# Peptides against a protein of PDB entry 3QIS: the designs that were tried, part 258

Target 1, 334 residues: chain A of PDB entry 3QIS
Amino acid sequence: PSLELSRREFVFENVKFRQLQKEKFQISNNGQVPCHFSFIPKLNDSQYCKPWLRAEPFEGYLEPNETVDISLDVYVSKDSVTILNSGEDKIEDILVLHLDRGKDYFLTISGNYLPSCFGTSLEALCRMKRPIREVPVTKLIDLEEDSFLEKEKSLLQMVPLDEGASERPLQVPKEIWLLVDHLFKYACHQEDLFQTPGMQEELQQIIDCLDTSIPETIPGSNHSVAEALLIFLEALPEPVICYELYQRCLDSAYDPRICRQVISQLPRCHRNVFRYLMAFLRELLKFSEYNSVNANMIATLFTSLLLRPPPNLMARQTPSDRQRAIQFLLGFLL

## One batch from the design tools (peptide; made by RFdiffusion4, then SolubleMPNN)

Design b2_p24_5_s4 (from b2_p24_5, 9 letters changed)
Fold by OpenDDE base, seed 1:
Structure b2_p24_5_s4 (fold): chain B 334 residues (1-334), chain A 24 residues (1-24)
Amino acid sequence: as target 1 above (334 residues)
Amino acid sequence: MEEEREKVLERLEREVEERLREFE
């Protein structure tokens, strides 16, 4: 069996968070026998491609002189955004198109990724007084390494070290403030806030706005700004309530005094973001007659975003653990 | 541009500090 491929090299320029890109090529059976094709893992890989790439179809049959179109789809989700922001991963891959009882055909994938404030740590973002697209990639790496070391120091030493001649970090990321300040000013009376989805085009404009500028106002509807906040919180590499405190939050869920003590032990940036979000959500709940928002809906929605189980415990989360997590957050909304 | 950005950051620091005082 043999195949002819219309193209073998693919370049994906300016790949962004949540923006789908597609490249297409054709494969043709130029042999005299039917053939089965499939994309296969390389010798050391578990998957045929990186998590941000897919082929469609990834397998199939071709009769003699038959042709099929294959789509290569590049999409950076929350699962790939952090490793691409740090430069640990890149828009580079090699696909192996295997022909059963035939040859292997190699496809080269290349391109560039544009960093996002989505999927960046709270600690790194508190040190960024510029849009992330204006920060040199080398400095992003340094800020992530420094952010990890400071988080560890702050968990071990409840006293912020007066670290040297570095600029004072922001109390919260500017991106969170821009989103939440907009919602405070314009969305408290918005009917069905956090229940109505935003527009995909507006979400992309909001992401691009936060990555490239420090605006006075965010573009888009209140629904799109609200969904952008949810996407931001979901994309955080470390949740607003750090994984180290997850079990203590569940254990304290019915004692409001212990709950407040647990939150006081968060790293400064995480603690400030948590408190700032609780201030906003309490304000939003004062307007429940206008916005149809209630404490149970908000607690259920935000608990999954703010209080995520550690990866090792995700498979063991019980309905009781989920109810305790909701009760923990309710103690800050009521 | 830079002066406008600085005014936005100064507003951030002030407004966040005011909101966080409710938790002290």
Scores: peptide ipSAE 0.566, ipTM 0.947, DockQ to the pose 0.692
Fold by OpenDDE base, seed 5:
Structure b2_p24_5_s4 (fold): chain B 334 residues (1-334), chain A 24 residues (1-24)
Amino acid sequence: as target 1 above (334 residues)
Amino acid sequence: MEEEREKVLERLEREVEERLREFE
């Protein structure tokens, strides 16, 4: 069996969070026998590609002189955004196109990723007084490392070191404030807020806006701004309620006093973001007659975002755990 | 640009402080 490939080198320039890029190539059976092709893992890899890449089709049969188009799709989801922001991963891969009883064909994937405030830690973002695209990558790494250390100190109740020489961090990320301030000003009367999807084009504009600027106003509809906030919270490497406090939130769900004590133990940035979001959501609920938003809907929606189970517990989350998590959040909304 | 950004950040600090104080 033998294949001819129209292209073997693929460059994905300016890859962004949630922006699908596609490159296509053709494979042709220039042999005299039918062949089966498949993308196969490299030696020591479990997958044929990195999580942000896919081939479609990834396998198939070709008759002699048959040609098929293969799409290489690059898409940075919430599952890949953090490791790409840190530079731990890059837009580089090698695909192995295998022929049954034939040879391997290597495809080179390359490109560059543009960092996003989506998938960046709250602690790092509180230290960013500039748009993330204006922050040198070396400084992003430093801010992520510093953010982890500050989180650990806060959880251990270590006395904050005398902040004598570093710029005071923002109380909340500017990106969260820009989204929530917009919603507070313009969306309190918006019917079906957080229930109606935003427009994908507007979501991309909002993401690009937050990554590249500090605007006076967020572009797009209130629904798109609201969905952008949900996407932001979902993409956080660690949820607003830190994983270490997850079980304590569930255990305290029916005691409002203990719930407040648990929140007080969050790192300052996480605590501020939580309180700021609760302030906004409580304000939104005052307009329930206008926006048709209720506390149970909001609690159900935001609980999945703010109070995520640790990755090791995700598969074990019971309906009781979900109900406790919702009840925990309800105690801050009512 | 820079002055406009600073005004936005000053507004952030003020408005967030006010809203956070209501939760204490």
Scores: peptide ipSAE 0.575, ipTM 0.949, DockQ to the pose 0.728
Fold by OpenDDE base, seed 2:
Structure b2_p24_5_s4 (fold): chain B 334 residues (1-334), chain A 24 residues (1-24)
Amino acid sequence: as target 1 above (334 residues)
Amino acid sequence: MEEEREKVLERLEREVEERLREFE
């Protein structure tokens, strides 16, 4: 069996968070026998491609002189955005198209990723007074490493680090403030806020706006701005409530005094973001007669975003743990 | 552009500080 491929090299330029790119090619059976093709893992890989790449179809049969179109789809989700932002991973892969009882065909995937404030740590964003697209990738790596070390020091010392002669970090990321300030000003009377989905085109414009500028106003509907906030919180490499405090939040869920003490132990950036979000959500709840938003809906929605189980415990979350997590957040909304 | 960005960041600092004082 043998195949002819219309293309073997694929370049995905300017790959962005949540922006689907597609490249197509044809495979033709130029042999005299039917053949089965499949994309196969390399010797040390569990999957035929990286998590941000997909082939469709990934397997099939071809009769003699039959041709099939294959789509190579590049999509950066929340699961790949952080490692691409840090440069730990890149838009590079090699696909192995295997032909049963035939030869292997190698496809080269290449391209460039454009960093996003989505999937970047709160600590790094608090140090970033420019749009992320104006920050050199080398400096992004340094900011993530330094921010991790400062977070760990803050958790251990329980004392404010003497803010040495370094440029004072923002109290909250500018990206969070831009989203939440818009919602404070324009969305408190918006019916079905956080219940109605945004427009996909507006979401992409909001992401691009936050990655490239510091505007006075965010583009799009209140629903799109609200959904962009949810996407931002979901894409955080570490949730607003740090993984180290997860169990303590559950254990304190019925004692409002202990809950406040647990939040006071968050790193400054995380604590400020948490309090700022609670201020917004409390304000939104004052307008419940206009917006149809209630505390139980908000607590249920935001608990999964703000208070995530550590990765090693995700598979073990009980219904009791989820109820405690919701109760913890309700103590800040009521 | 840079002056407009600085005005936005100054507004951030003021408005966030005001909102955070309610929790101290």
Scores: peptide ipSAE 0.578, ipTM 0.949, DockQ to the pose 0.685
Fold by OpenDDE base, seed 3:
Structure b2_p24_5_s4 (fold): chain B 334 residues (1-334), chain A 24 residues (1-24)
Amino acid sequence: as target 1 above (334 residues)
Amino acid sequence: MEEEREKVLERLEREVEERLREFE
C-alpha cells in the first residue's frame, strides 16, 4: 500500500486556551490495493498525539484512487493549559500516519501558545499586578516557582519569612475579583444565574479580556461572566481547597467549627479566594426570590470545582464522599 | 492606562478586605 499526502507540515499560530484551530490535508491511495491508515503512537508514547491535538478521522480505509480529508484540530482544554502556560509543553508534535503493511508518514506540528490566567496558580496570579500577556515568560516561571514555595510554607504554618523587596501580593487574583465584582454588581437579580450557559463567543472575549487587560467592566452577559468564573475555577492547577485538605473537609463536613479551622489552614491566597467566593455566594442567595438560586444548587455546582478529590482518589469518590463535600460547602452558605 | 489600573487594584484591595471581614 502507498499514500500521497497533500501536506506534511502544519503551523498553529497564536494558540489560546479554549480556542479551536483547524488545519486540513488530504490523503490519497495512489496504490493498487485497498489500504487501512491509522495514526499510531511513537515509541514510548501512550497516545498518537499530545492532549491538545487530535486528528479527525484518526483511522480509516481507502480504496484505490480514493481520497479523504483529515482535520488536525488544536484545542487547549483545562487538561493542557497549565503545562502550556509554564512552557513545560509547547505547540510542537510529530504524528505518525501508519499504513497497514505499508510505510509510516511523518507529520510535523508546530506553532506558538499565548499564556492565559486560566490554568495559572492562585499564588502566581496574586503576585501578578499586570495582565498575563504583559508578563515576560521568564517571570512567569519565577512566579510559579515562588508560588510553590509559598504554598509549602503556608501549609507548614511557617511564619512568612519577610519576603524581601517583592511587591505585596494581592489578596485575591485580579481576574477572580473582576469576575466576582461584576457578578456582585449586576447579576444578583439575574434569573437562572449559573443555570443558563454563556455564549461561546462571549466566553472567548472574557478570557481574552482578562489575559490582556485590567478593565473597569467585563464584556458579555451575566451568564457568560458566571460561566467564565466556573471555567476559571475548573482550570486551576490546584483547586481553591488544596488537595492536601480534601479528606479533612470530608471528615469535618458536619462540624462547622472544624470546617472553619480547615479553611484557616489553606495558603493565604486560596483561603482569601474561598472566603471571597463564599461572601459572594451568600449575597447571591439573599436574592433567591429574584434569581431562582438556592443553596443546594450552588453547593452542588461549586463543590465539584472548589473541593476536587486528589487525582489518585478521583476513581474512588463515593456518593457519600460527594454528599460530605456538598455538606462542607453548605456550612459556609447558610 | 497605568493610573486607571492602579485605581482598579486599590479598589480590589479595599473591597476584598471588607468582604473578608464581613465573612469572618
Scores: peptide ipSAE 0.573, ipTM 0.948, DockQ to the pose 0.802

Design b2_p24_6_s1 (from b2_p24_6, 12 letters changed)
Fold by OpenDDE base, seed 2:
Structure b2_p24_6_s1 (fold): chain B 334 residues (1-334), chain A 24 residues (1-24)
Amino acid sequence: as target 1 above (334 residues)
Amino acid sequence: MEKEEEFLKKMEERVQKALEEFEE
C-alpha cells in the first residue's frame, strides 16, 4: 500500500489562547489495494500529538484512488496555555501517519504562540505594568521563576517580604481590575449576570484587548465581560486560593474566624485578589432585585474557580468536600 | 508614560478603597 499527501509541512502563525486554527490536507491511495491509515504515537509518547493539536479524522480506510481530507486543528485550552506562555512548550510537533503494512509518513507542525495574560500566574501579572504582548519573552520566563520563588517565600516566612529595590508589584493584576471595574460600573443592574453566556467573538476581542492594551472601556456585552472574568480565573495555573491552603479551607468552612485566618496566610497578590473579588461580589449582591444574582449561586459558581482541589486530590473530591468549599466562600459573601 | 502612571495611580487608589471597605 502507498499514500500520496498533498502537504507535509504545516505552519500555524499567531496561535492564541482559545482561538481555533485549522489547516487541511488530502491523502490519496495511489496504490492498487485498500489501505488503513492512522496517526500513531512516536516512541515513548502516549499520544500521537501534543494536547493543543488534533487530526480529524485520525484514522480511516481508503479504497484504491480514494481521497480523504484531514483537518489539523490547533486549539490552546486552559490545559496548555500556561506551558505555552512560559515557552516550556512551543507550537512544534511531528505527526506520524502510519499505513498498515506500509511505511510511515512524517508531518511537520510549526508556528508561533502569542502569550496571554490568561494562564499567567497572579504573581507574574502583578509585576507586569504593561500588556503581556509588550513584555519580552525572556522577561516572561524570569517573571514566572521569580513569581514561584516569591510565593514560596511568602508561604514559608509569614513575614512581609522586604520590599527590596525591585519595582513595587501591583496590588492586583491590571487585567482583573479592568474586568471587575467594568462589571462594577456597568453590570450591577444586568439581569442574569453570570447566568447568561457571552458571545464567542466578544470573548476573543476581550482576551485580545487585555493581552495587547490597557483599554478605557472593555469591548462587548456585560455577559461577555463577566464570562471573561470566569475564564481568567479558571485558566490561572495556581487558583486564587493556593493549593496548599485547600484542605485548611475545607476544615475551617464552619468557623468564620478560622476562615479569615486561612485567607490572611495567602501570598499578598492572591490575598488581595480574593478580597477584591469578594468586595465586588458583595456589592453585586446588593443589586439582587435587579440582576437576579444570589449568594448561593455566586458561591457555587466561584467556589469551583477560586478553591480548586490540588491536582493529586482532584479525582477524590467528595460531595461533602464541595459543600464545605461552598460554605467557606459563603462566609465571605454574607 | 503619563497616561500609564495616571492609570496605575487610579487603579491603586480604587483597589485600596475596595480592600479597606472589605476589612470593615
Scores: peptide ipSAE 0.442, ipTM 0.910, DockQ to the pose 0.768
Fold by OpenDDE base, seed 5:
Structure b2_p24_6_s1 (fold): chain B 334 residues (1-334), chain A 24 residues (1-24)
Amino acid sequence: as target 1 above (334 residues)
Amino acid sequence: MEKEEEFLKKMEERVQKALEEFEE
């Protein structure tokens, strides 16, 4: 069997979080026999491509002189955004197009990723006074490492060394403040807030706005700004309530005093973000007659974002655990 | 610089107020 490929090199320029890019090529059976093609893993890889890449179709059958269009889709989800922001991963891959009883054809994928405040840690963002696109990649790596160490020190109740001339971190990320302050000003009377989806184009504009600027006003509808806040919280590498405290939150869910004590043990930035969000959501609930928002809806929605199970427990989450997690959050909304 | 410092100051003041109101 033999194939002809219309293209073997693909460049994805300026890849962004949640922005789909597509490149297409043709494969043609220039042989005299039918052939089966498939994308196969490289040696030591479990998948034929990185998580941010896919081929469609990834396998198929070609009669002699038949041609198929293959789409290479690049999409950075919440699952790939953090490793791309840190530069741990890059927009580079090699695809192996295998023919049954034939040759391997190599496809080169390359490009560049543009960092996002989405998928960046709360600790790193509290150290970023400028938009993330203005921060050198080397400094992003340093900020993530320093942020990890600060988180661990905080959880271990290590007295912060009087770290000298380090710029004082923000109390909360400016991106969270921008989103929440917008919603507080303009969305308290918005009917079906957090229930109506935002527009995908507006969401992309909001993300790009927060990554590149400090806006006076966030673009888009209140629904898009509200959904952008949810996407931000979902994309965090670690949830607002740190994974280390997850079980303690469940165990304390029916004791408001213990719940407050658990929250007090969060790293400063996580604790401030949690309290700031709860203050906002309590204010939003005062307008329930206008916005149709109730405590049970908000608790159910935000629990999955703020108090997510650690990855090792995700598959083991019981309905009881979910109910305890909701009850924990309800104790801060009521 | 001045606009950014003013922004950050306003942010800090408003966040601080919201945090204080939540602790009461």
Scores: peptide ipSAE 0.443, ipTM 0.910, DockQ to the pose 0.745
Fold by OpenDDE base, seed 3:
Structure b2_p24_6_s1 (fold): chain B 334 residues (1-334), chain A 24 residues (1-24)
Amino acid sequence: as target 1 above (334 residues)
Amino acid sequence: MEKEEEFLKKMEERVQKALEEFEE
């Protein structure tokens, strides 16, 4: 069996977080026998492609002289955004199109990624006084490395933050402040806030706005700005409540004094973001008669974002653990 | 530069106030 491919090289320019790109090509059976094709993993790979790439269809049958269109879809989700922001991964891959009892055909995927404040650490963002797209990629790497080292020092309680040699970090990321300050000003009376989905086009505009500028006003509806905050929190490489404190939050969930002590042990930026978000959410709850928002709904929604189980415990999360996590947040909303 | 510094100052003041009001 043999295939003819219309194209073997694909370039995805200016790939962004949550922006789908598609490239198409044709495969044709120029042989005399039916053939089965499939994309197969390379040696030592578990998947036929990187997490941000998909082929559709990824397998199929072709009769003699049959042609099929294959779509290569590039989509950077929360699962790939952090490794692309750091430059640990790149928009580069090799796909192996296998023909049963035939040859392998290699496809080259290339392109460039544009960094996002979404999927960047709170520590790094607290050091970014400018939009992330204005920061040189080399400096982004240095900021992530420095941020990791400061987080470790803060958790170990060993070294006072040597306030000396580095620029004073922001108390919270400017991106979080922009989102929350917008919601505080314009969304406290918004009916069904955090219950109504935003528009995908507006979400993309908000992301692009935060990545490229410091706006006076965030574009889009209050629902889109609210969902952008949820997406931001979900995309964090480390949740607002660090994984190291997850179990202690559950264990303290019914003692408000211990809950406050656990939060005080967060890294400075994480602690400030947590307190700032809780202050906003408490204010939002004062307007419950207008916005239909209640503490149980907010606690349930934000628990999955702020208090994520460590990856090793995700498969073991019990209904009791979820209820304790909700109760932990309720103690800061009431 | 001046607008960025003014923005950051305003942000710091408002965040600081919100953090203080949360601790009370």
Scores: peptide ipSAE 0.456, ipTM 0.914, DockQ to the pose 0.729
Fold by OpenDDE base, seed 1:
Structure b2_p24_6_s1 (fold): chain B 334 residues (1-334), chain A 24 residues (1-24)
Amino acid sequence: as target 1 above (334 residues)
Amino acid sequence: MEKEEEFLKKMEERVQKALEEFEE
């Protein structure tokens, strides 16, 4: 069997978080026999492509002289955004199109990724006084490394890090402040806030706005700004409540005094973000008659974002663990 | 520069106030 491919080289320019890009090509059976094609893993790979790439269809049958269109879809989710922001991964891959009892055909994928404040650590963002797209990529790497080292030192040593000649970090990321201050000003009376989804186009505009500028006003509806905050919290490499404190939060869920002590042990930026979000959500609950927001809804929604199971627990909660996690957050909303 | 410094100052003041109101 043999195939003819219309294209073998694909370039995805200016790939962004949550923005789907598609490239198409044709494969034709120029042989005399039916053939089965499939994308196969390279040697030592578990998958035929990187997590941000997909082929559709990824397998199929072709009769003699039959042609099929294949779509190569590039989509950066929360699962790939952090490693692309750090430059640990890149928009580069090689696909192997295998023909059963035939040859392998190699496809080259290339392109560039544009860094996002979404999927960047709270520690790194607290050191970014400018939009992330104004920060040199080399400095982004240094900021993530320095942030990791400071987090480790803060967890291991109850000693205040000597505020050396380094610029004083922000108390919270400017991106979180911009989202929350907007919602506080304009969304407290918004009916069905955090219950109605935003518009995908508006979400992309909000992401691009936060990545490239310090806006006076965030674009889009209150629903889109609210969903952008949820997406931001979900995309964090480390949740607002660090993985190291997860079990202690569950164990303390029915003791409000111990809950406050656990939160006091968070790294400074994580603690400030947690307290700032709780202050906002308490304020939002005062307007429940207008916005239809209640403490149980908010606790259920934000618990999955703020208090994620560690990766070693397969990111799964038992029904009991989920109830404890909700109860933990309720103690800060009531 | 001036607009950025003014923004950061306003942010610091508002965050500080929100954190103080949460500790009370």
Scores: peptide ipSAE 0.446, ipTM 0.910, DockQ to the pose 0.753

